# Peptides against a protein of PDB entry 4J2C, part 40

Target 1, 107 residues: chain A of PDB entry 4J2C
Amino acid sequence: MEDPFFVVKGEVQKAVNTAQGLFQRWTELLQDPSTATREEIDWTTNELRNNLRSIEWDLEDLDETISIVEANPRKFNLDATELSIRKAFITSTRQVVRDMKDQMSTS

## One batch from the design tools (peptide; aimed at target 1 E11 R86)

Design b2_p29_3_s3 (made by RFdiffusion4, then SolubleMPNN; from b2_p29_3, 19 letters changed)
Fold by OpenDDE base, seed 5:
Structure b2_p29_3_s3 (fold): chain B 107 residues (1-107), chain A 29 residues (1-29)
Amino acid sequence: as target 1 above (107 residues)
Amino acid sequence: MSPLYEAIKDNPERLERVKKLVEEEKKKK
């Protein structure tokens, strides 16, 4: 049985890729109003925000696992290298999401 | 119990989501 951590990690990575594509389209729509309808802008914005929210929620769950493991390392038997990889994934993904959200808020 | 299941044990919505994802992956492999 695979660690469910990696199942969620996989979903987060998929959502990040989807969000990046939507973000690119979102930017293009706002830069060229002649090719953009309000309906497409609204759809793209909604899908983008939904993906970002999904990622953030998953990251909260994954982040909690770190605290749980560190509170009782003997129970879960994760080595330091694996724990560091998990922490790095959460941190770097949060930064990617933050960058997109910051650009959306300033546009 | 895995750390993730421990983290979400008190949230039925999140628990169901993870269980669904795990089952879907099992079907793929």
Scores: peptide ipSAE 0.629, ipTM 0.928, DockQ to the pose 0.829
OpenDDE base, seeds 1, 2, 3, 4: peptide ipSAE 0.624, 0.626, 0.620, 0.628; ipTM 0.926, 0.928, 0.927, 0.929

Design b2_p29_3_s4 (made by RFdiffusion4, then SolubleMPNN; from b2_p29_3, 18 letters changed)
Fold by OpenDDE base, seed 4:
Structure b2_p29_3_s4 (fold): chain B 107 residues (1-107), chain A 29 residues (1-29)
Amino acid sequence: as target 1 above (107 residues)
Amino acid sequence: MSPLELAVKDDPERLKRLEELVKEAKEKK
């Protein structure tokens, strides 16, 4: 098949957006327990973790593609700019995930 | 094989997911 990097990238982006929304709600729920049910907290936390896990797994796959391409650049013939964009996407997305995970672990 | 296919070729679960995502993406176009 043709390079499906953008397909997975798209899924990651969707998951990031979802995670960010869930994270916001998660924060709100923990900040005001009077408006939070245990059920919603648990649901939100679970969904958030699921999304983060999905993102991380996809990022691992995407990151591996970088190694594969760089190991044989002529075979895959990817533009240097495109490769840079892909690397940047992986790096920045990992940072986003890490930030959310760090806050979750300290709350 | 594409780089991503190569990246997940040894993981049936990930490979299947990739194939499904690609299929879905094509169907949406």
Scores: peptide ipSAE 0.624, ipTM 0.926, DockQ to the pose 0.904
OpenDDE base, seeds 1, 2, 3, 5: peptide ipSAE 0.026, 0.033, 0.609, 0.032; ipTM 0.561, 0.529, 0.923, 0.579

Design b2_p29_4 (made by RFdiffusion4)
Pose (drawn by RFdiffusion4):
Structure b2_p29_4 (pose): chain A 104 residues (1-33, 37-107), chain P 29 residues (1-29)
Amino acid sequence: MEDPFFVVKGEVQKAVNTAQGLFQRWTELLQDPTREEIDWTTNELRNNLRSIEWDLEDLDETISIVEANPRKFNLDATELSIRKAFITSTRQVVRDMKDQMSTS
Amino acid sequence: TEQEEIEEEREENEEERAENHEKLHEYYS
């Protein structure tokens, strides 16, 4: 088989981008004073977070699985470090948006 | 129109993601 980690990674990247776009408009709709547009934007943004959060759990499990069985997966160590790094950074990106959503 | 486009893209991406996640679970099982 081919390893789909980078495919799913690419899917997470796109959803983050979508979430970044919605978050920008979401901030605007609050700072320059309708209800229907705010509700749609809020829930779609939450939709992007639901997918991202889910995908990050699975991707993080794959790293746990690879480390428990290194010979089967034969992953370059640098490549593997970059994978954990992506989960770390993306988790921080998502958390930060939610914090701004909570206070704003 | 912009909101509809965003929803279409999301639905399409969700379908592709479901197939790719099956492959991901099979590969890492």

Design b2_p29_4_s1 (made by RFdiffusion4, then SolubleMPNN; from b2_p29_4, 16 letters changed)
Fold by OpenDDE base, seed 5:
Structure b2_p29_4_s1 (fold): chain B 107 residues (1-107), chain A 29 residues (1-29)
Amino acid sequence: as target 1 above (107 residues)
Amino acid sequence: SEREKLQQEQAEADKRRAENRKKLREFYS
């Protein structure tokens, strides 16, 4: 069985890219009301939140695997560099999500 | 439309999450 960590990582990366595009549009709509409708703002906001939700759920699952590996290193024998990369991915992605959520909550 | 495409991609991702969670639990059990 192949390590499913990378499958979920790929899902997160796709969702991040989508969220960033939606966030950009969200920002544009709020910065220039003359080019925006309430309907488009609401749709964009909801779709963005859905993507962010997906990312956060997947990151929780990935983060749990880190804890499991560290609790039983002999069983998994994961390369130290690989483990570091996985941790960095989770940390940096959480920051990206947090930045978008912070801006949305203050609008 | 672009909206339909994005919504479909999100729905499919949500569907795959359950499968991925099962795989993660199995591999990391």
Scores: peptide ipSAE 0.695, ipTM 0.936, DockQ to the pose 0.766
OpenDDE base, seeds 1, 2, 3, 4: peptide ipSAE 0.691, 0.692, 0.693, 0.693; ipTM 0.934, 0.935, 0.936, 0.935

Design b2_p29_4_s2 (made by RFdiffusion4, then SolubleMPNN; from b2_p29_4, 16 letters changed)
Fold by OpenDDE base, seed 5:
Structure b2_p29_4_s2 (fold): chain B 107 residues (1-107), chain A 29 residues (1-29)
Amino acid sequence: as target 1 above (107 residues)
Amino acid sequence: SEREQLEQERKEAEERREKERKKLKEFYG
């Protein structure tokens, strides 16, 4: 059986890319109200939040696998470098999400 | 449209999540 961690990681990466595009559009709309409609702002905001929520959900599942591996290292025998890469991915991705959410909450 | 495409892709990902979660559970316990 293939390790499903990478499948979920791939889904997270796709959602992050989508969120970053939506966030960029969101900032542009708010920076120039004369060229923005309320409808587009609302749609962009909603779809951005949907993507961010999806990312956070998948990260919780990935984070749980880390805890399981660390609780039973002999069962999985994961390379130490690989485990660190997985942890770093979760940490850095959470930071990216947090930064976008912080900016949205203060606007 | 671009909006429809983005929404569809997100919804398809959400539909796959449950299957992927089951795989995670199967592999990691």
Scores: peptide ipSAE 0.661, ipTM 0.938, DockQ to the pose 0.763
OpenDDE base, seeds 1, 2, 3, 4: peptide ipSAE 0.657, 0.658, 0.660, 0.660; ipTM 0.937, 0.938, 0.938, 0.938; seed 2 fails the geometry check

Design b2_p29_4_s3 (made by RFdiffusion4, then SolubleMPNN; from b2_p29_4, 17 letters changed)
Fold by OpenDDE base, seed 4:
Structure b2_p29_4_s3 (fold): chain B 107 residues (1-107), chain A 29 residues (1-29)
Amino acid sequence: as target 1 above (107 residues)
Amino acid sequence: SEREKLREERERAAKEREKKLEELRKFYS
């Protein structure tokens, strides 16, 4: 069986892209309430939160694989560069999610 | 509607991610 980490990574990135689109719409709706209904704001907010939550859940599973690899380095035979790339993806993606959540909490 | 399409996209993506996460758990089990 081939390592599916990169596939999951790709799916997470797609979810991030979708979330970023929703976040952009969310900001637009709040910047000009005259062009937005409360229904659209609520839906966008909810949909965005759902996307962010799913990403966070997926990142937890990805992060767990890092711990498993680090505990069993010979079993998975990943070099330091690959492991660094995986860690960087998780860290940066968490930051992207956190940034959106922080902005939502202050609005 | 655009809203419905986005919802369906999210649901589709969620299913795909879940399938891949299942494979992930199997690989790293």
Scores: peptide ipSAE 0.378, ipTM 0.818, DockQ to the pose 0.874
OpenDDE base, seeds 1, 2, 3, 5: peptide ipSAE 0.376, 0.374, 0.369, 0.372; ipTM 0.816, 0.815, 0.818, 0.818

Design b2_p29_4_s4 (made by RFdiffusion4, then SolubleMPNN; from b2_p29_4, 16 letters changed)
Fold by OpenDDE base, seed 4:
Structure b2_p29_4_s4 (fold): chain B 107 residues (1-107), chain A 29 residues (1-29)
Amino acid sequence: as target 1 above (107 residues)
Amino acid sequence: SERERLEEERRKREEELEKKRKELKEFYS
């Protein structure tokens, strides 16, 4: 069986890109009320939150795999560099999500 | 519309990842 980690990682990255686009639009809408409707604000906010929640769910799954690998290094025989890359991806992605959520909560 | 496209993309992604979640559980069991 092929390791599905990279596929999930790829899909998470796509979702992050989508979320970043939605976040940018969200920011623009709130900064210029003359170009914003309540409907678009609500839709953008909701879809952004949906993406962020989806990402967070996937990150939990990915993070669990890291713990499993670290607890069973011989079973999976992952390269140290690869493991580091995976951990860095999870950490950095969580930070990106948190940053967007923090900005949304303070608006 | 763009909204519908984005919503559909997210839906498809979530469906795909639901399958991949099962694969993760199998691979890392």
Scores: peptide ipSAE 0.542, ipTM 0.908, DockQ to the pose 0.847
OpenDDE base, seeds 1, 2, 3, 5: peptide ipSAE 0.530, 0.534, 0.531, 0.533; ipTM 0.904, 0.907, 0.905, 0.905

Design b2_p29_5 (made by RFdiffusion4)
Pose (drawn by RFdiffusion4):
Structure b2_p29_5 (pose): chain A 104 residues (1-33, 37-107), chain P 29 residues (1-29)
Amino acid sequence: MEDPFFVVKGEVQKAVNTAQGLFQRWTELLQDPTREEIDWTTNELRNNLRSIEWDLEDLDETISIVEANPRKFNLDATELSIRKAFITSTRQVVRDMKDQMSTS
Amino acid sequence: EQEEIEEEREEWEEESEENHEKLDEYYKE
């Protein structure tokens, strides 16, 4: 088989971009004073977070699986480090948005 | 614009379900 980690990584990257865009409009709709648009934007943003969060759990498990069986997967170590790095950074990106959503 | 975002998102959800099955088969089987 081919390893789909990078395919799913790409999917996560797109949802983050979509979430970034919604978060920007979400901030605007609050700072320059309707209800219907705010509600739609809020819930779609949450929808992007739901997908991202779920994808990151699975992607993080794959790293745990690869490390428990290194010979089967034959992953370049640098490539593997970059994979954990993506999960780390993306989790931080998502958490930051939710914090701004909580205070704002 | 909101409809376009929803359509694109639904397309991505369909693709993602297929790719996650492949990810499970590759890493869990």

Design b2_p29_5_s1 (made by RFdiffusion4, then SolubleMPNN; from b2_p29_5, 20 letters changed)
Fold by OpenDDE base, seed 5:
Structure b2_p29_5_s1 (fold): chain B 107 residues (1-107), chain A 29 residues (1-29)
Amino acid sequence: as target 1 above (107 residues)
Amino acid sequence: DRKKLQEELEKLEKERKKKLKELHEYYYS
């Protein structure tokens, strides 16, 4: 079996991109109440929060694999460059999610 | 469209779930 990390990484990135679209719609609904219904606002808010939470859970799973690799270097034989890329993805993606969550909590 | 968006989100979630299972199998085997 091949290492599935990059495959999961790709799926998480697609989820983030979709969440960003939802976030943009959420912003638009709140900025122009005349074109928004309470139902749509609530739906968009709930969908966005649920998806962001799911992404966070996936990032935790990815993060755990890094710990496993670092604890068992001979088993996985990943070089430092690859590990750095994986860590950077998790860190930056968490920040993107956090930024959306922060804006939602203060609006 | 809400319906189309919901469909997309569900599709992505199912795909991630599948790949995460593979991730677990690889790293915990």
Scores: peptide ipSAE 0.549, ipTM 0.888, DockQ to the pose 0.810
OpenDDE base, seeds 1, 2, 3, 4: peptide ipSAE 0.539, 0.542, 0.539, 0.543; ipTM 0.880, 0.882, 0.880, 0.883

Design b2_p29_5_s2 (made by RFdiffusion4, then SolubleMPNN; from b2_p29_5, 18 letters changed)
Fold by OpenDDE base, seed 4:
Structure b2_p29_5_s2 (fold): chain B 107 residues (1-107), chain A 29 residues (1-29)
Amino acid sequence: as target 1 above (107 residues)
Amino acid sequence: EREKLKKEREEAEKERKKKREELHKFYYS
């Protein structure tokens, strides 16, 4: 059986890309009210939050797998570099999400 | 375009349950 970690990772990456696009649009809409409708602002905000929530959900699952691997190193026999990459991905992605959420909360 | 994005996210969320089950099978069995 192939490790499903990468499948979930891929979905997270897709969601991050989508969120970043939505965040950019969100910023643009708020910076230029003359080109923004309330409807688009609301939709963009809502869909952005939905994507961020989705990412956070998947990251929790991925983070759990890290704990399992670290507790059972012989069972999974993961390369140290691979494990580091996985951990870094989760950490950096959480930071990206947090940064967007922080900016949204201050606006 | 907006509906496309929404649909894609919703589809991904629908598949999450299956992915979680796969993760469970791989890491807990």
Scores: peptide ipSAE 0.607, ipTM 0.929, DockQ to the pose 0.751
OpenDDE base, seeds 1, 2, 3, 5: peptide ipSAE 0.598, 0.600, 0.597, 0.605; ipTM 0.926, 0.928, 0.927, 0.929

Design b2_p29_5_s3 (made by RFdiffusion4, then SolubleMPNN; from b2_p29_5, 16 letters changed)
Fold by OpenDDE base, seed 5:
Structure b2_p29_5_s3 (fold): chain B 107 residues (1-107), chain A 29 residues (1-29)
Amino acid sequence: as target 1 above (107 residues)
Amino acid sequence: EREELRKEQEEAEKRRKENLKKLHKFYYE
């Protein structure tokens, strides 16, 4: 059986790209009222939040797999380098999500 | 654009459910 970690990683990366596009539009709408309607602001905000929640959900599952691997190293035989890459991906992606959420909460 | 995004998100949700099953099978069984 193939390790599905990287499949989920790919879905997270795609969701991040979508969220970043929505975040950019969100900032543009707030910075230029002449091109913004309340309906579009609300729609963009909701879609952005939905994407961010989806990312966080997937990251929780990925993070749990790391804990399982570390508790059962002989079962999975993943080297330290691969585990480090997986951990770094989760950490950096959480930071990207947090940065967007922080800006949304203070706007 | 909104319709395309909606469709993509629905498809992604379907994939998430399948991927969750794969994760559980690989890591928990």
Scores: peptide ipSAE 0.657, ipTM 0.922, DockQ to the pose 0.846
OpenDDE base, seeds 1, 2, 3, 4: peptide ipSAE 0.651, 0.652, 0.652, 0.654; ipTM 0.920, 0.922, 0.920, 0.922; seeds 1, 3 fail the geometry check

Design b2_p29_5_s4 (made by RFdiffusion4, then SolubleMPNN; from b2_p29_5, 18 letters changed)
Fold by OpenDDE base, seed 4:
Structure b2_p29_5_s4 (fold): chain B 107 residues (1-107), chain A 29 residues (1-29)
Amino acid sequence: as target 1 above (107 residues)
Amino acid sequence: EREELRKEQKEREEERKKKLEELRKFYYS
């Protein structure tokens, strides 16, 4: 049985890329109202928030798997480097999401 | 508009549920 961690990781990475694009557009819309319609602002804001929320939920699930692996090292027998990479991914991705959310709340 | 939003939210939740099931199938087996 293949470890589905990488599948979810891939989906998170894809969602991050999407969110970054939406965030860029969101920033542009706020900086130049002449190019911004209310419809696009609402759509962009909604899509961005939905993507960020999706990422956060997936990260919680991924973080839980880390705890399970660490509690059952013999069962999964993951390399220390691999486990470190997984932890780093979760930590760094949470920071990316936090940064976008902070900027949205201060704008 | 509202209908499309509801549809998208539903699809997102279904996808999340599927991913969660896959994770649980592996890690809690």
Scores: peptide ipSAE 0.477, ipTM 0.826, DockQ to the pose 0.422
OpenDDE base, seeds 1, 2, 3, 5: peptide ipSAE 0.463, 0.475, 0.464, 0.433; ipTM 0.821, 0.827, 0.823, 0.824

Design b2_p29_6 (made by RFdiffusion4)
Pose (drawn by RFdiffusion4):
Structure b2_p29_6 (pose): chain A 104 residues (1-33, 37-107), chain P 29 residues (1-29)
Amino acid sequence: MEDPFFVVKGEVQKAVNTAQGLFQRWTELLQDPTREEIDWTTNELRNNLRSIEWDLEDLDETISIVEANPRKFNLDATELSIRKAFITSTRQVVRDMKDQMSTS
Amino acid sequence: SRYEEIFAENLSKIPAREARRAEVAAKLE
């Protein structure tokens, strides 16, 4: 089989981008004074987070699985490091948005 | 295997997510 990690990585990247866009408009709708648009934007942004969070759990498990069985997956170590790095950075990106959503 | 099951479920969600994101982008135009 082909390894779909990078396919799912690409899907996470797009959702983050979507979330980044919604977060920007979400901030605007609060800082330059309707309710219906705010509600739609808020819940779609949460929808993007739901998908990202779930995807990151699965992607993180795949890293755990690969490390428990290195010979089966034959992953380049540098490539593997970059995979963990993506999870680390993307989790930070998502957490940061939620924090700004909580205070703002 | 567990690995294959993880990615089979993830890959099956892609078309629905792409359609939803396209709708969101169009609405924000």

Design b2_p29_6_s1 (made by RFdiffusion4, then SolubleMPNN; from b2_p29_6, 15 letters changed)
Fold by OpenDDE base, seed 5:
Structure b2_p29_6_s1 (fold): chain B 107 residues (1-107), chain A 29 residues (1-29)
Amino acid sequence: as target 1 above (107 residues)
Amino acid sequence: SRLEEIFEKLLSRRPEREERNKKIEEKLK
């Protein structure tokens, strides 16, 4: 089986970009209630939460693949640079998600 | 192997990720 990490990475990154768009709309709706309907607020909030949860789920699975590779480096022909890129993606993406979640929980 | 199982899980969720992204992008336009 071919390693699909880079494909999934790109798809997760697109989900992050989409989440950031939802987050921006979410903040705008809350900043000016006169321009916001309850329906749009609820939809935006729910889609944002669902998107973030989906991203976190994918990150957990991607993170586990890294752990498996690190446990048997000879079996999996990945150099240090590739492994570093994969780890950095997990770390940075988790931070982006955490920042949005923190702001949502305090609002 | 466990690695292949996880890869299959990740790939199996591609359709729902794509559908969600398209739906949201259309709404935000």
Scores: peptide ipSAE 0.693, ipTM 0.948, DockQ to the pose 0.774
OpenDDE base, seeds 1, 2, 3, 4: peptide ipSAE 0.691, 0.690, 0.686, 0.684; ipTM 0.947, 0.947, 0.946, 0.945; seed 2 fails the geometry check

Design b2_p29_6_s2 (made by RFdiffusion4, then SolubleMPNN; from b2_p29_6, 15 letters changed)
Fold by OpenDDE base, seed 1:
Structure b2_p29_6_s2 (fold): chain B 107 residues (1-107), chain A 29 residues (1-29)
Amino acid sequence: as target 1 above (107 residues)
Amino acid sequence: SRLEEIYKKLLSRLPEREKQRKEIEEKLK
């Protein structure tokens, strides 16, 4: 199997963008209740939570792939730069997800 | 290998995720 990390990375990035769109709608709905229906609030909230959980799930799996590679560097032959990029992606994406979750929990 | 199995599972989730994202994006318009 060829290294598919970049494929998964790209899909996670798309998922983050979609979640950010949901988050924006969620914020707007809660800021102006007169324009919001309960149905749309519930749908938006549910989809947002589901998408965030899915992203977190993927990040956990990606994090494990890094751990496996680092445990046997000679077998997988990834250089330090690539590993750094992968770790940075996971860290930054987790932060983006956390920021949305924190705002949802304090609302 | 363990690594390949993780990636296989990750990749297997992506097609349905893509479909769901497109549907969500359409509803957000």
Scores: peptide ipSAE 0.688, ipTM 0.946, DockQ to the pose 0.808
OpenDDE base, seeds 2, 3, 4, 5: peptide ipSAE 0.690, 0.686, 0.685, 0.685; ipTM 0.947, 0.946, 0.945, 0.946; seeds 2, 4 fail the geometry check

Design b2_p29_6_s3 (made by RFdiffusion4, then SolubleMPNN; from b2_p29_6, 15 letters changed)
Fold by OpenDDE base, seed 2:
Structure b2_p29_6_s3 (fold): chain B 107 residues (1-107), chain A 29 residues (1-29)
Amino acid sequence: as target 1 above (107 residues)
Amino acid sequence: SKLEEIYEKLLSRLPEREERRAKIEEKLK
């Protein structure tokens, strides 16, 4: 199996963008109650939560892939630079998700 | 291998997610 990390990474990035779009709509709905229906608020909230959960799930799996590679350096032959990039992606993406979740929990 | 197993599971989720994303983007217009 060829290294599919970049494929998954790209899809996670798309998921983040989608979540951010949902988050933006979520904030707009809550800021303008006169034009927001409960149905749309609920839908947006649920979709946002689902997307965030999906991202978190992927990040957990990706984190494990890194652990496996680091435990078997001779087998996978990934250099420190690439591993650093992958770790940074997971860390930064987790932060983005956490920021949205924090704002949702305080609203 | 464990690594391949993880990636297979990850990749298996993507088609449905892509479809869901498309629907979400349509609704957000």
Scores: peptide ipSAE 0.652, ipTM 0.937, DockQ to the pose 0.776
OpenDDE base, seeds 1, 3, 4, 5: peptide ipSAE 0.650, 0.646, 0.649, 0.646; ipTM 0.936, 0.935, 0.936, 0.935

Design b2_p29_6_s4 (made by RFdiffusion4, then SolubleMPNN; from b2_p29_6, 17 letters changed)
Fold by OpenDDE base, seed 2:
Structure b2_p29_6_s4 (fold): chain B 107 residues (1-107), chain A 29 residues (1-29)
Amino acid sequence: as target 1 above (107 residues)
Amino acid sequence: SRLEEIYEKLLSRLPERRERQKEIEERLK
């Protein structure tokens, strides 16, 4: 199998953007309850949570791919720079997800 | 291999996610 990390990475990035759109709408709905229906709030909240969980699931799997590669560097032939980029992506994406989750839990 | 199995799982989830994303983006528009 050809290394599909960059494909997954791109899709996770897109998922993050979608979640951020949901998060923006979520904040708008909560800022003006008079214009927000319970149905839209519930839908937005549920979709946001589902998207965040989906991203976290991917990040867990991607993190495991890093562990496998690091356990046998000769087999997979990825240099330190590429591994660093992959680790940084996972770390930064987890932070973005956590920031949204933290704001949701305090609202 | 274990690595291939993980990537297969990851890739298998993408089509459904892409479809959901389209629906979400359309509703948020």
Scores: peptide ipSAE 0.704, ipTM 0.950, DockQ to the pose 0.809
OpenDDE base, seeds 1, 3, 4, 5: peptide ipSAE 0.703, 0.700, 0.702, 0.700; ipTM 0.949, 0.949, 0.949, 0.949

Design b2_p29_7 (made by RFdiffusion4)
Pose (drawn by RFdiffusion4):
Structure b2_p29_7 (pose): chain A 104 residues (1-33, 37-107), chain P 29 residues (1-29)
Amino acid sequence: MEDPFFVVKGEVQKAVNTAQGLFQRWTELLQDPTREEIDWTTNELRNNLRSIEWDLEDLDETISIVEANPRKFNLDATELSIRKAFITSTRQVVRDMKDQMSTS
Amino acid sequence: SAKLQSLIEERESIWEQAASEKERYEALE
């Protein structure tokens, strides 16, 4: 088989980009005074977070699985470190948006 | 926010660091 981690990584990258874009408009709709547009934008943004959060759980499990069986997966160590790093940074990106959504 | 922008830039940098995976993914698209 081919390892799909990078494919799913790409999918997470796109959703984060989509979330970033919605978050920007979401901030605007609040700072320059309708209800229907705000509701749609809010829930679509939450839809992007749902997908990202779920994908990160699976991706994080794959790292746990690879480390428990290094010989089967033969992953370059640097590549593996970058994978954990992606999870770490992306989780922080998502958490930061939600915090701004909570206070704003 | 500036903090969120920094996190976005870090995320994008991590993606660029995996150039081989990035090229493979782009080929699939």

Design b2_p29_7_s1 (made by RFdiffusion4, then SolubleMPNN; from b2_p29_7, 18 letters changed)
Fold by OpenDDE base, seed 5:
Structure b2_p29_7_s1 (fold): chain B 107 residues (1-107), chain A 29 residues (1-29)
Amino acid sequence: as target 1 above (107 residues)
Amino acid sequence: SSSLEKLIQELNALMESLKKEQEKVKALE
């Protein structure tokens, strides 16, 4: 049985990096209206939301991989430490997404 | 925000940890 965790993890990592950049720009645009256009604000906001949504979707897939590994311990050579790190990664990523969404909803 | 930046730092650390774990697996293959 193949472990697809790192394939999805890679996609999450790319989306997180993109989201971080977009979030930074989003914040900058809102902090300085003199340099911001409505068009750029809207574009940035939409792209950011799309990336966050993509991450959330991938996190569901990652959760499934965890379940598969835990249900088939003999088929995977993962120790408890790695499994713990995988779970922490998912939790941490979810928290980052949540915080970004919270800030966007209050602005 | 400071809270978000802290979370991002934590996430980056976890990403590095996973990278190390992946490298270990590859080394054993």
Scores: peptide ipSAE 0.558, ipTM 0.889, DockQ to the pose 0.467
OpenDDE base, seeds 1, 2, 3, 4: peptide ipSAE 0.058, 0.056, 0.261, 0.057; ipTM 0.473, 0.453, 0.747, 0.519

Design b2_p29_7_s2 (made by RFdiffusion4, then SolubleMPNN; from b2_p29_7, 17 letters changed)
Fold by OpenDDE base, seed 3:
Order: sequence, then structure tokens, then C-alpha cells
Structure b2_p29_7_s2 (fold): chain B 107 residues (1-107), chain A 29 residues (1-29)
Amino acid sequence: as target 1 above (107 residues)
Amino acid sequence: SSSLQQKIDELNALMEQLSEEREKVEKLE
């Protein structure tokens, strides 16, 4: 079975994993300035922002897929349970991104 | 942070649920 939702979902999952690692490193660099170079700080910060932006773009696409399915329920034939989980996934992902962005802005 | 980790844990749980739902559909076909 081919479902375009899972293609984008997979991309989001990869980007989230990457962002987690970058965020952890970003935190470590700021906690111990003696071991941090300006080059690594800048690289890590930029890569993290790029990944978060990528996730946000993918979430816009996923959110659109939800709208399309809801507008054409007979065509796509998704059960209510899976649709609910898909919505929760999008919301949860946005929450993670928002939390990371908030912590970066207050640093 | 603990709050962020909790959100990540929740997200991972949802990712697993999506995989389970996909598996259920595949078994019925």
C-alpha cells in the first residue's frame, strides 16, 4: 500500500532526529564556552535552524493532506482513529519545534 | 530540558502508533 503521508512523515522523523542531536550539541557548546569555537557554534546554530525550518515546511504539507482527506472522506477512506493520530503527530511535532525555537530565542 | 524530552517521547509514541496503524491495514489486505 502506497500512502504519500508516510513519505513526508518519514522525512519529518529524520529531521526531528537530526534536530535533537544538533540541539543537544548546541546546549553543550553554550554550557562550556571553553570547549566551543565560534565556527562550531555558528555551524550548529545554522544547521539546527535549517532543520527546524525544514520540519515546518513538511508540516504545512502534512496539514494540507489532512484537509484534503477531510474534504473527500469517501475517496480516501481513512478511519477516524488513524486520522486522529495523524493530526496528533502534526501537533506534537509543532510543539517540539516550538519548544526548541523558544529555548534558542531565550539564550 | 525535561519538558522538551517529554514532548519528544510523546512524538516518538505517536510515530509508533502510526506504524502500527499502517501494519494493521497491510494485514487486512
Scores: peptide ipSAE 0.579, ipTM 0.882, DockQ to the pose 0.439
OpenDDE base, seeds 1, 2, 4, 5: peptide ipSAE 0.574, 0.571, 0.575, 0.570; ipTM 0.881, 0.881, 0.882, 0.881

